# Peptides against a protein of PDB entry 3V4O: the designs that were tried, part 17

Target 1, 234 residues: chain A of PDB entry 3V4O
Amino acid sequence: DQPLAKDKVALLIGNMNYREHPKLKAPLVDVYELTNLLRQLDFKVVSLLDLTEYEMRNAVDEFLLLLDKGVYGLLYYAGHGYENFGNSFMVPVDAPNPYRSENCLCVQNILKLMQEKETGLNVFLLDMCRKRNDYDDTIPILDALKVTANIVFGYATCQGAEAFEIQHSGLANGIFMKFLKDRLLEDKKITVLLDEVAEDMGKCHLTKGKQALEIRSSLSEKRALTDPIQGTEY

## One batch from the design tools (peptide; made by RFdiffusion4, then SolubleMPNN)

Design b1_p9_7_s4 (from b1_p9_7, 5 letters changed)
Fold by OpenDDE base, seed 5:
Structure b1_p9_7_s4 (fold): chain B 234 residues (1-234), chain A 9 residues (1-9)
Amino acid sequence: as target 1 above (234 residues)
Amino acid sequence: MEKLQSYSP
């Protein structure tokens, strides 16, 4: 049977103009291109740039309100970030220097909330560094996750490593989006699609040995971003 | 040649 989505909703966040940290360039183009692609896949897309902590938390809250049983939820983030003890933290543009976990949004907390909505699919595409933040030794206590078997993480880089953007005089893609955009419209199980993106990235001479895609998934069904929305013609 | 900029702060 063809898997069906009750609806498809995506929140895309690109943070570039940090107040206390180096400015980035790629998130602008990456969010724009991903928006266009996801709209072609009939996602309802909310795309936001340069969010403060307050704005990011509100955006996530609004995103969660659009999720319900069987809905496909996709969260994309491009910006500064870090990973401590297996927890991923997205850094708002108004984060202090140095930032700590209380200044940032924990992705695993968002996942927990998405599980409570009984979503059909939870996809996280995290285009950020995964280096340890030595200025924060806090070990977050997170609620236990449910066994929903509908979770896919696409990390732009491997644990403890950095993610990169292509440096040009103008604006260009991050490395992750450069390869993701070429495959995103393919009708394939999302983990298979990301695996192909990983191979494409691995062939790039610029990032070989520096940045590698990590796929972390618990997905027991053949679900794709191309899956039709229930109640529509397909 | 293309250059890389890290997302690391």
Scores: peptide ipSAE 0.349, ipTM 0.875, DockQ to the pose 0.851
Fold by OpenDDE base, seed 1:
Structure b1_p9_7_s4 (fold): chain B 234 residues (1-234), chain A 9 residues (1-9)
Amino acid sequence: as target 1 above (234 residues)
Amino acid sequence: MEKLQSYSP
C-alpha cells in the first residue's frame, strides 16, 4: 500500500539580484535550507540562484530530462512573479521593467511537460507574488492538462495577492519557507503537510490579511515527500 | 513593526 517513487528530483530556483527590479534576500536562505531538507528526503536536488531567462529555461530543460514514469518531481521557486489568467510566471533576474510573459517562465507549461513524462507526483512550491501584471495583457494559449491526479501546488500567497519576506538586518527566511521548513520532513500526504503549514503560517500576525498559503491539488493518492524510492530499504 | 518586502516589483 505504501506509495513508491521511482526516483525523486527537485529543481530549486531562487532569484534575488534582479537587474531591473527590487532585490530580494530571502531566496538565498530559503533555497539553501530547502535543499538540505529535500536531500534528507533522498531527493536529487539541483539548486540554482539568480538565473537569467536563458539559464532558467536550460535548468527546466535539464530538470525535465531527469523525470520519467513514476518519478517525483518538485519545482520550488522563490523570487518575483505574477499570475495572469491562472497562469504563474517566474521572473528571471534579467527580465526587463516592465516584464511580459515572453520574458518569463510559465509554470503551467512546465507542468504540461512534466505530465508528458508520466511522473508519479508533481509538486510546485511557488514563493512569489500572484498579482496580475497589468503590463502584460497576453492571453496564453496553453494545452489542456491531462487528468493525472498527481498535482500539488503550494502557493505562498493567494490569487491576486503578494508574497513577502521580512526585512531583517541579517538573513532570514521568507514567510512561506519559515513555516514550510518546520514540517517538510514529516511523513504525511503532501497536501496534509501543506495544510498544516498553512495553519502555522496563518498565525503569523505580520502577514495576516496580506499573505496566506493556498493549496491547489488533484492528488488522489496518499503520496508524501517521504515516500521511499523503489529498490531502497527504509 | 518589521517591514515587509513584497515579491512584486
Scores: peptide ipSAE 0.364, ipTM 0.875, DockQ to the pose 0.849
Fold by OpenDDE base, seed 2:
Structure b1_p9_7_s4 (fold): chain B 234 residues (1-234), chain A 9 residues (1-9)
Amino acid sequence: as target 1 above (234 residues)
Amino acid sequence: MEKLQSYSP
């Protein structure tokens, strides 16, 4: 009854050194720490920083090539972003000011492609803002998603809200990773794990009324990041 | 008190 993964693959992207937008700091530390944690969970991890639009698209393409039937796919993004009409857009470091959808990567399009690979689990951890981009009036027409019941979104913030990092003279985690890293190795259904992270974040006085974790899922099986890879010994 | 930086451009 223990769910098995054919393989476990993660793509981590941290964008901080933007050309036309404010620079960030936390993505550097967050990607590094998450990489180490996911490797402990036997994920094959590709971690990239400060990607242009071209580089981001290539990274996603390569990530998709590693996916197949039963594979666990995890996409983590930390950087600038926005949400229009329920669609999440990741902003490359070379995006213009203002940016539009054609300059960015749509997460839901990536999900569609992951579904075509018949993955065992699709996890998106999006550490970015979810505010409406008023400079982008494009209404995206997305293909209908399949009913795969294996999708989990962890949004670092609520719809229409902002995500934050803590300002220090040195390097520090973003708010989301600050709490996620403490629970990521727990052997729990991924939605349960994220729910506990949400509660931990809710106890932080710094972000009350400013940032809260949102979980969106269609997960019909008790799948965890700790699930063993098929053919491996425990 | 620690300050927060938004990921909003």
Scores: peptide ipSAE 0.356, ipTM 0.872, DockQ to the pose 0.878
Fold by OpenDDE base, seed 4:
Structure b1_p9_7_s4 (fold): chain B 234 residues (1-234), chain A 9 residues (1-9)
Amino acid sequence: as target 1 above (234 residues)
Amino acid sequence: MEKLQSYSP
């Protein structure tokens, strides 16, 4: 039986014009291209660039308001980030230098809130570094996650590693989006799709030994981004 | 020629 989504909602955040950290370039193009692709998949997409902490928190809150039982939720982030103790932190453009967890948004906290909405699918595409932030010694005590078996993380890089963008004349994709965009519209289980992206990315000479896609999932159903919305013709 | 920039601060 074909899984159905009650609705499909995506929040895309690209941070590049940091005040106290190096500027980035790829998030602009990556968010734009991903927006167009997800809209072709009938996602309701909110795309935002260069968000302050306040704006990011508000965007997440608004995103959560659009989620409900059976809704597919997708969060994409491109920008600076770090990972401490398995927790992913997205860095707002107004984050201080150095930044700490209280300055950032914890992805796992967002996941918890998404679970409370009884979503049908939770997809996180995190195009950020996953290195330890030595300036943040906080050990967050996170609430336990529910066993919902509907979670997919696509990390642009592996634990402790960095994610990269391509620098050349003009704007180009980050490494992750370069390969993701070619397969995103395929009618495949999202974990299978990402696995194929991982293989494609693994053939890239630029990032061999430097960046590799990591898939972390608990997905017990064959859910795809192409799944039709309930009540629509398909 | 393509060059890489890290997303690390």
Scores: peptide ipSAE 0.370, ipTM 0.877, DockQ to the pose 0.879

Design b1_p9_8_s1 (from b1_p9_8, 4 letters changed)
Fold by OpenDDE base, seed 2:
Structure b1_p9_8_s1 (fold): chain B 234 residues (1-234), chain A 9 residues (1-9)
Amino acid sequence: as target 1 above (234 residues)
Amino acid sequence: MELQSYSPE
């Protein structure tokens, strides 16, 4: 009854040093800490910082090559982003001002490609804003998704809302990672884990009324990030 | 301590 992963692969992207947009700080620390945690969970982790559009697309392509039937795939992104018509767009560091969809990577397109690989689990952790980009009037036409019942989205903020980082004199976590890192190693269904993170975040007076975690999932099995890899001891 | 939005605007 214990779910098994054929393998576990994660791609972590943190964009901070934007050329035409405000610079960020937290993605550096967040990617580093998440990398260490996921490696403890036996994920094969590729962590990249400050990617151009070209580099981001290549990273996603390489990530997809590591996916196969039964593999757990996790994509984490921290940086600028927006959401139009329910589609999430990750903004590369060389994106123009203003940016449009053709300058960015659509998360739902990545999901489609992951489904084609017949993965065991698809997890998206998106630490970015979800505000409408008024400078992009493109209505994306996406291919219909398969009914795979293995999809989990962890949005750092609500639809139409902003995500924040805490800035001190030094480096600090983003709000989402601040709470996620405390529970990530727990042996729980990933949606249950994220729900607890949501409650922890809700107790933070700094972001009350400003940022709240949203979970969107179609997960019919009790799959966890702690699930053992097939052929290994557990 | 301040909050920095991930919004470019």
Scores: peptide ipSAE 0.365, ipTM 0.884, DockQ to the pose 0.832
Fold by OpenDDE base, seed 3:
Structure b1_p9_8_s1 (fold): chain B 234 residues (1-234), chain A 9 residues (1-9)
Amino acid sequence: as target 1 above (234 residues)
Amino acid sequence: MELQSYSPE
């Protein structure tokens, strides 16, 4: 009855050195720490920093090539972002100011492509703001998604809200990763794990009333990041 | 300790 993954693949992107937008610091540390954790979970991890639009699209394409039937796919992004009409957009470091959807990568489009690969699990961890971009009035026309019941979104913040990083002496995490890293290795259904992270983050006085984790999922099976890979000893 | 928003605004 133990769920098995055919393989486990993760793409981690941390954008911080923006050309036309405020620079960030936490993505460097967050990507590094998450990489180490996911590798302990036997994920094949590709970690990239400060990607241009072209590089981000290429990274996603390469990521998709590693996906197949039954494969667990995880996409983590830390950086600037926005959300318009339910669509999440990751902002490349070379994005103009202001940027529009054509300059960014739409997460829902990536999800569609992942569904075409018949993945076993699709996890999106989006450590970015979800505020409306007033400079972009484009309403993307997306193809209908399949009913795969294997989708989990972990938003670092609520719709219309901001995500933050801690600024102090030395290296520090974003608020989301600060709490996620403490529970990521737990053998629990991914939605349960994220729910516990949400509770932990909710106790943070720094972001009280400013940032709260949102979980959006259609997951009909008890899938965990700790699920063993088929064909391996467990 | 301060917070830095991931918003470009």
Scores: peptide ipSAE 0.370, ipTM 0.885, DockQ to the pose 0.865
Fold by OpenDDE base, seed 5:
Structure b1_p9_8_s1 (fold): chain B 234 residues (1-234), chain A 9 residues (1-9)
Amino acid sequence: as target 1 above (234 residues)
Amino acid sequence: MELQSYSPE
């Protein structure tokens, strides 16, 4: 049987103009291009740039309100980030230097909330570094996750490593989006699609040995971003 | 081409 989505909703966040950290460039282009692609896939897309902590938390809250049973939820983030003890943290533009976990948004907390909505698919595309933040040794206590078998993480880089953008005078894609955009519209199981992106990225001489895509998934059904929305003609 | 890290450091 063809898997069906009750709806498809995406929140895209690109943070570039940090107040206390190095400014970035690629998130602008990456969010724009990903927006256009996801709209072609009939996603309802909310795209936001340069969010403060307050704005990011509000955006996530609004995103969660659009999720319900069977809905496909996709969260994309491009910006500064870190990973401590297996937990991923997105850094708002107004984060202090140094930042701590209380200044950032924990992705795993968002996942927990998405599970409570009984979503059909939870996709996280995290275009951020995964290096340890030595200025914060806090071990977050997270609620136990449910066994929903509908979770896909696409990390732009492997654990403990950095993610990069191509440095130009003008605007260019980050490394992850450079390869993701070429495959995103393919009608394939999302984990298979990301695996192909990983291979494409692996052929890039610029980031070989420096950045590698990591796929972490618990997906027991053949679900794709191209899956039709229930109640629509397809 | 050169790369810019997403690390704040």
Scores: peptide ipSAE 0.370, ipTM 0.885, DockQ to the pose 0.895
Fold by OpenDDE base, seed 1:
Structure b1_p9_8_s1 (fold): chain B 234 residues (1-234), chain A 9 residues (1-9)
Amino acid sequence: as target 1 above (234 residues)
Amino acid sequence: MELQSYSPE
């Protein structure tokens, strides 16, 4: 009954030093801490910081090459972003001001490609804003997603809302990672885990009414990040 | 202590 992963692969992207947009701080720490945690979970982790559009696209391509049937794929992104018509766009550090969809990477497109790999689990942890980009009225025509029942989105904030980091002296986590890191190693269904993170995050008075975790899932199996890899002893 | 939005606007 225990779900097994053929392999577990994660791509973590943290964009901070934007050329034409406000610089961020938290992605550095967030990516680092998440990397360490996922490695403890036997994920093969590729962690990258401050990627240009070209580099981001290449990173995603390389990530996809590591995916196959039954593989757990996890994409984490921390940085500027927006959401238009339900599509999430990650903003590269060299994006112009204002940016458009053609300058950014669409998460749903990545998901579509992951589905083609017949992955066992697709997890997206998006620590970015989800406000509409008024400077981009392009309506993307995306292929319909397959019904794979293995998709989990953890949005750092609600639709149309913003995600935040705490600016103070020293290193600090973004609000999402601040709470995620405390539970990530728990042996629980990923949606249950994220739900608990959402409750913890809801107690943060700094972002009350401003940022709340949203979980979107079609996961029909009790899959966890702690699931063992096939052929391993746990 | 301030919050920095991940929105460029």
Scores: peptide ipSAE 0.366, ipTM 0.885, DockQ to the pose 0.850

Design b1_p9_8_s2 (from b1_p9_8, 4 letters changed)
Fold by OpenDDE base, seed 5:
Structure b1_p9_8_s2 (fold): chain B 234 residues (1-234), chain A 9 residues (1-9)
Amino acid sequence: as target 1 above (234 residues)
Amino acid sequence: MELQSFSPE
């Protein structure tokens, strides 16, 4: 049987104009291009740029309100970030220097909330660094996750490593989006699609040995971003 | 081409 989505909803966040951290360039174009692609896949897309902590939390809350049983949820983030003890943190533009976990949004907390919505698919595309934040030794205590077997993480880089954008270009893609955009519309299981993106990135002379896509998944069904929405003509 | 890190450092 063809897998069906009850609905398809995406939240795209690109943070670039940080107040107390280096400014980025790629998130602007990356969010724009991903928006256009996901809309072609019939996703309901909310795209936001340069969010404060307050705005990011509100955006996530609104995103969660659109999720329900069987809904495909996709969260894309491009910006500063870090990973401590296996937990990924997205950094708002108004984060202090240095920032701590309480200043940031924990992706795993969002995943927990998505599981409570009984979503059909949870996709996280995180275009951020995954280096340890040495200024914060806090170990978050997270609620245990359910075994939903519908989770896909696409990390732009491997654990402990950095993600990159092209220098000296105001409107260039980040490395991850550069390769993702070429395959995103393919009718393939999302993990297979990302695996192909990983291979494409691995062939890039610019990031070989510096940035590698990591796929973490427990997806037990053949679900694709191209899956039709229930009740629609397909 | 050269790369710019997303690192805040």
Scores: peptide ipSAE 0.262, ipTM 0.848, DockQ to the pose 0.921
Fold by OpenDDE base, seed 1:
Structure b1_p9_8_s2 (fold): chain B 234 residues (1-234), chain A 9 residues (1-9)
Amino acid sequence: as target 1 above (234 residues)
Amino acid sequence: MELQSFSPE
């Protein structure tokens, strides 16, 4: 009784060339690497770089249109971000300095919309900082999430902490993707897979005490990214 | 080797 996906769709966003904030490097490589891996897993992947607020919102809207009952949805984001009151905000490249929630995309809002699609699995991989934005005291009023037991968050870092990329010769992954890519193709429950990634990342002395993977999930089924699409067998 | 934060600050 292996779980089956009606379809598998992923939206990958990597923001690097910010107009009013420090530029990043890792998202380019990270998005590329993850794209190739997810395609090997038969995901339909839309990968976008350096999105403005308008473009990000459009991308999310288009992503949501591809979701339906039983579909596996995966959202990956690499870039600047923050977390206020448990809500994660992805920062577009044209965000002002300082930015506010109205300039950013709230991940929990996206999750709510994904739940309305009755997806089979909702995976969020957020390679962003989770520090509070002191310049925005807005408390978003979000609709209560449904109890769908199909949600997995992979935070590149702990609440209130920062995520990092390694700067050295050549192209390099962010810390999260550096370890994620080594295990992503494994046929394991996604939470188990991420737990192993967390352990691998924990061995990185460069980020010891600075960055640690956090897994937040409510997944009652043994669903994996390797789950076959309905109508296919492996 | 240097770590670069994804934080804007």
Scores: peptide ipSAE 0.256, ipTM 0.844, DockQ to the pose 0.843
Fold by OpenDDE base, seed 2:
Structure b1_p9_8_s2 (fold): chain B 234 residues (1-234), chain A 9 residues (1-9)
Amino acid sequence: as target 1 above (234 residues)
Amino acid sequence: MELQSFSPE
């Protein structure tokens, strides 16, 4: 009855040193902390920082090559981003100012490709703003998604809202990661885990009225990041 | 301690 993963693969991207946009600090520490946690969960983790558009696309391609039937795929992104018409766009460090969709990576397109791999679980943790990009008038036409019932989105903030980092004494952490790291190793359904993170974040006086976690999921099985890999002891 | 937005604006 215990769900099993064929394998567990994660791609972590943290963009900070933008060429034409304000620099960030939190992605450095957040990617590092998440990497260590996911490795404890036996994820094969690829962590990359400050990727250009070309490098980001290559990283996603390589990530997809590691996915197959029953594999757990997790994509984490921390950096600048925007959301137009329900589509999330990750901004590479070499993106122009202003940036458009052709300069960015669409998360929903990645999801489509993951579905084609018949993955066991698709988790997206997006630590970026979700504000409308008024400089991009493109209305993306995406292929219809399959009904796979194995999709989980953890948005660091609400639709149309901003995500924040806390800077203290030269160090910075994203608000989302601040609370996620405390629960990530718990053996719970991933949506339940994220819901608890949302409650923890909601108790923080610093973010009340400013940032709230949003969970969007279609997950019909009790799948957790702690699920063992098929063929291994647990 | 300071909050910094991920917004490019």
Scores: peptide ipSAE 0.270, ipTM 0.852, DockQ to the pose 0.775
Fold by OpenDDE base, seed 3:
Structure b1_p9_8_s2 (fold): chain B 234 residues (1-234), chain A 9 residues (1-9)
Amino acid sequence: as target 1 above (234 residues)
Amino acid sequence: MELQSFSPE
């Protein structure tokens, strides 16, 4: 049977104009391109750039309000980030130098809140570095996750590695988005789609040995971003 | 073509 989504909602965050950290370029174009693609897939898309900690937390709260039972939720982030002890942290533009976990948004905490909404699918596309932040040795105590079997993580890079953007012209793209955009509209299970993106990225001579896509999933159903919204096709 | 890291380092 064809899986159906009650609704499809996406929050896209691109942070590039950091106050205390190096500025980035790719998030501007990447968020724009992804927005257009997801709208073609009938996602309700909220796209935001250069968010402070307060603004990011508010954006996530508003995003969560749009989630409900059976809704597909997608969170995309492009910007500075780090990973400590398996926890991914998105860095707001007003984060101090050095930043700590208390200054950042923990993706796993967002996942926990999404699970409480009984979503049909939870997709995280994280275009950020995954290197350890040596200035923060705090181990956050996270709430236990439920077994929902509807979770997909697309990490732009491997654990402990960096994500890159291409500086070719005035309009720079992240490596992840460069390949993701070519396949995002395909009617395939999201994990299969990301696997193909990983293969495409692996053929890039520029990032060979430097950046590789990692897919982490607990997805027991054939869910795709192209899945129709209930009441639209049927 | 050059690569720029998303790392603050």
Scores: peptide ipSAE 0.272, ipTM 0.851, DockQ to the pose 0.844

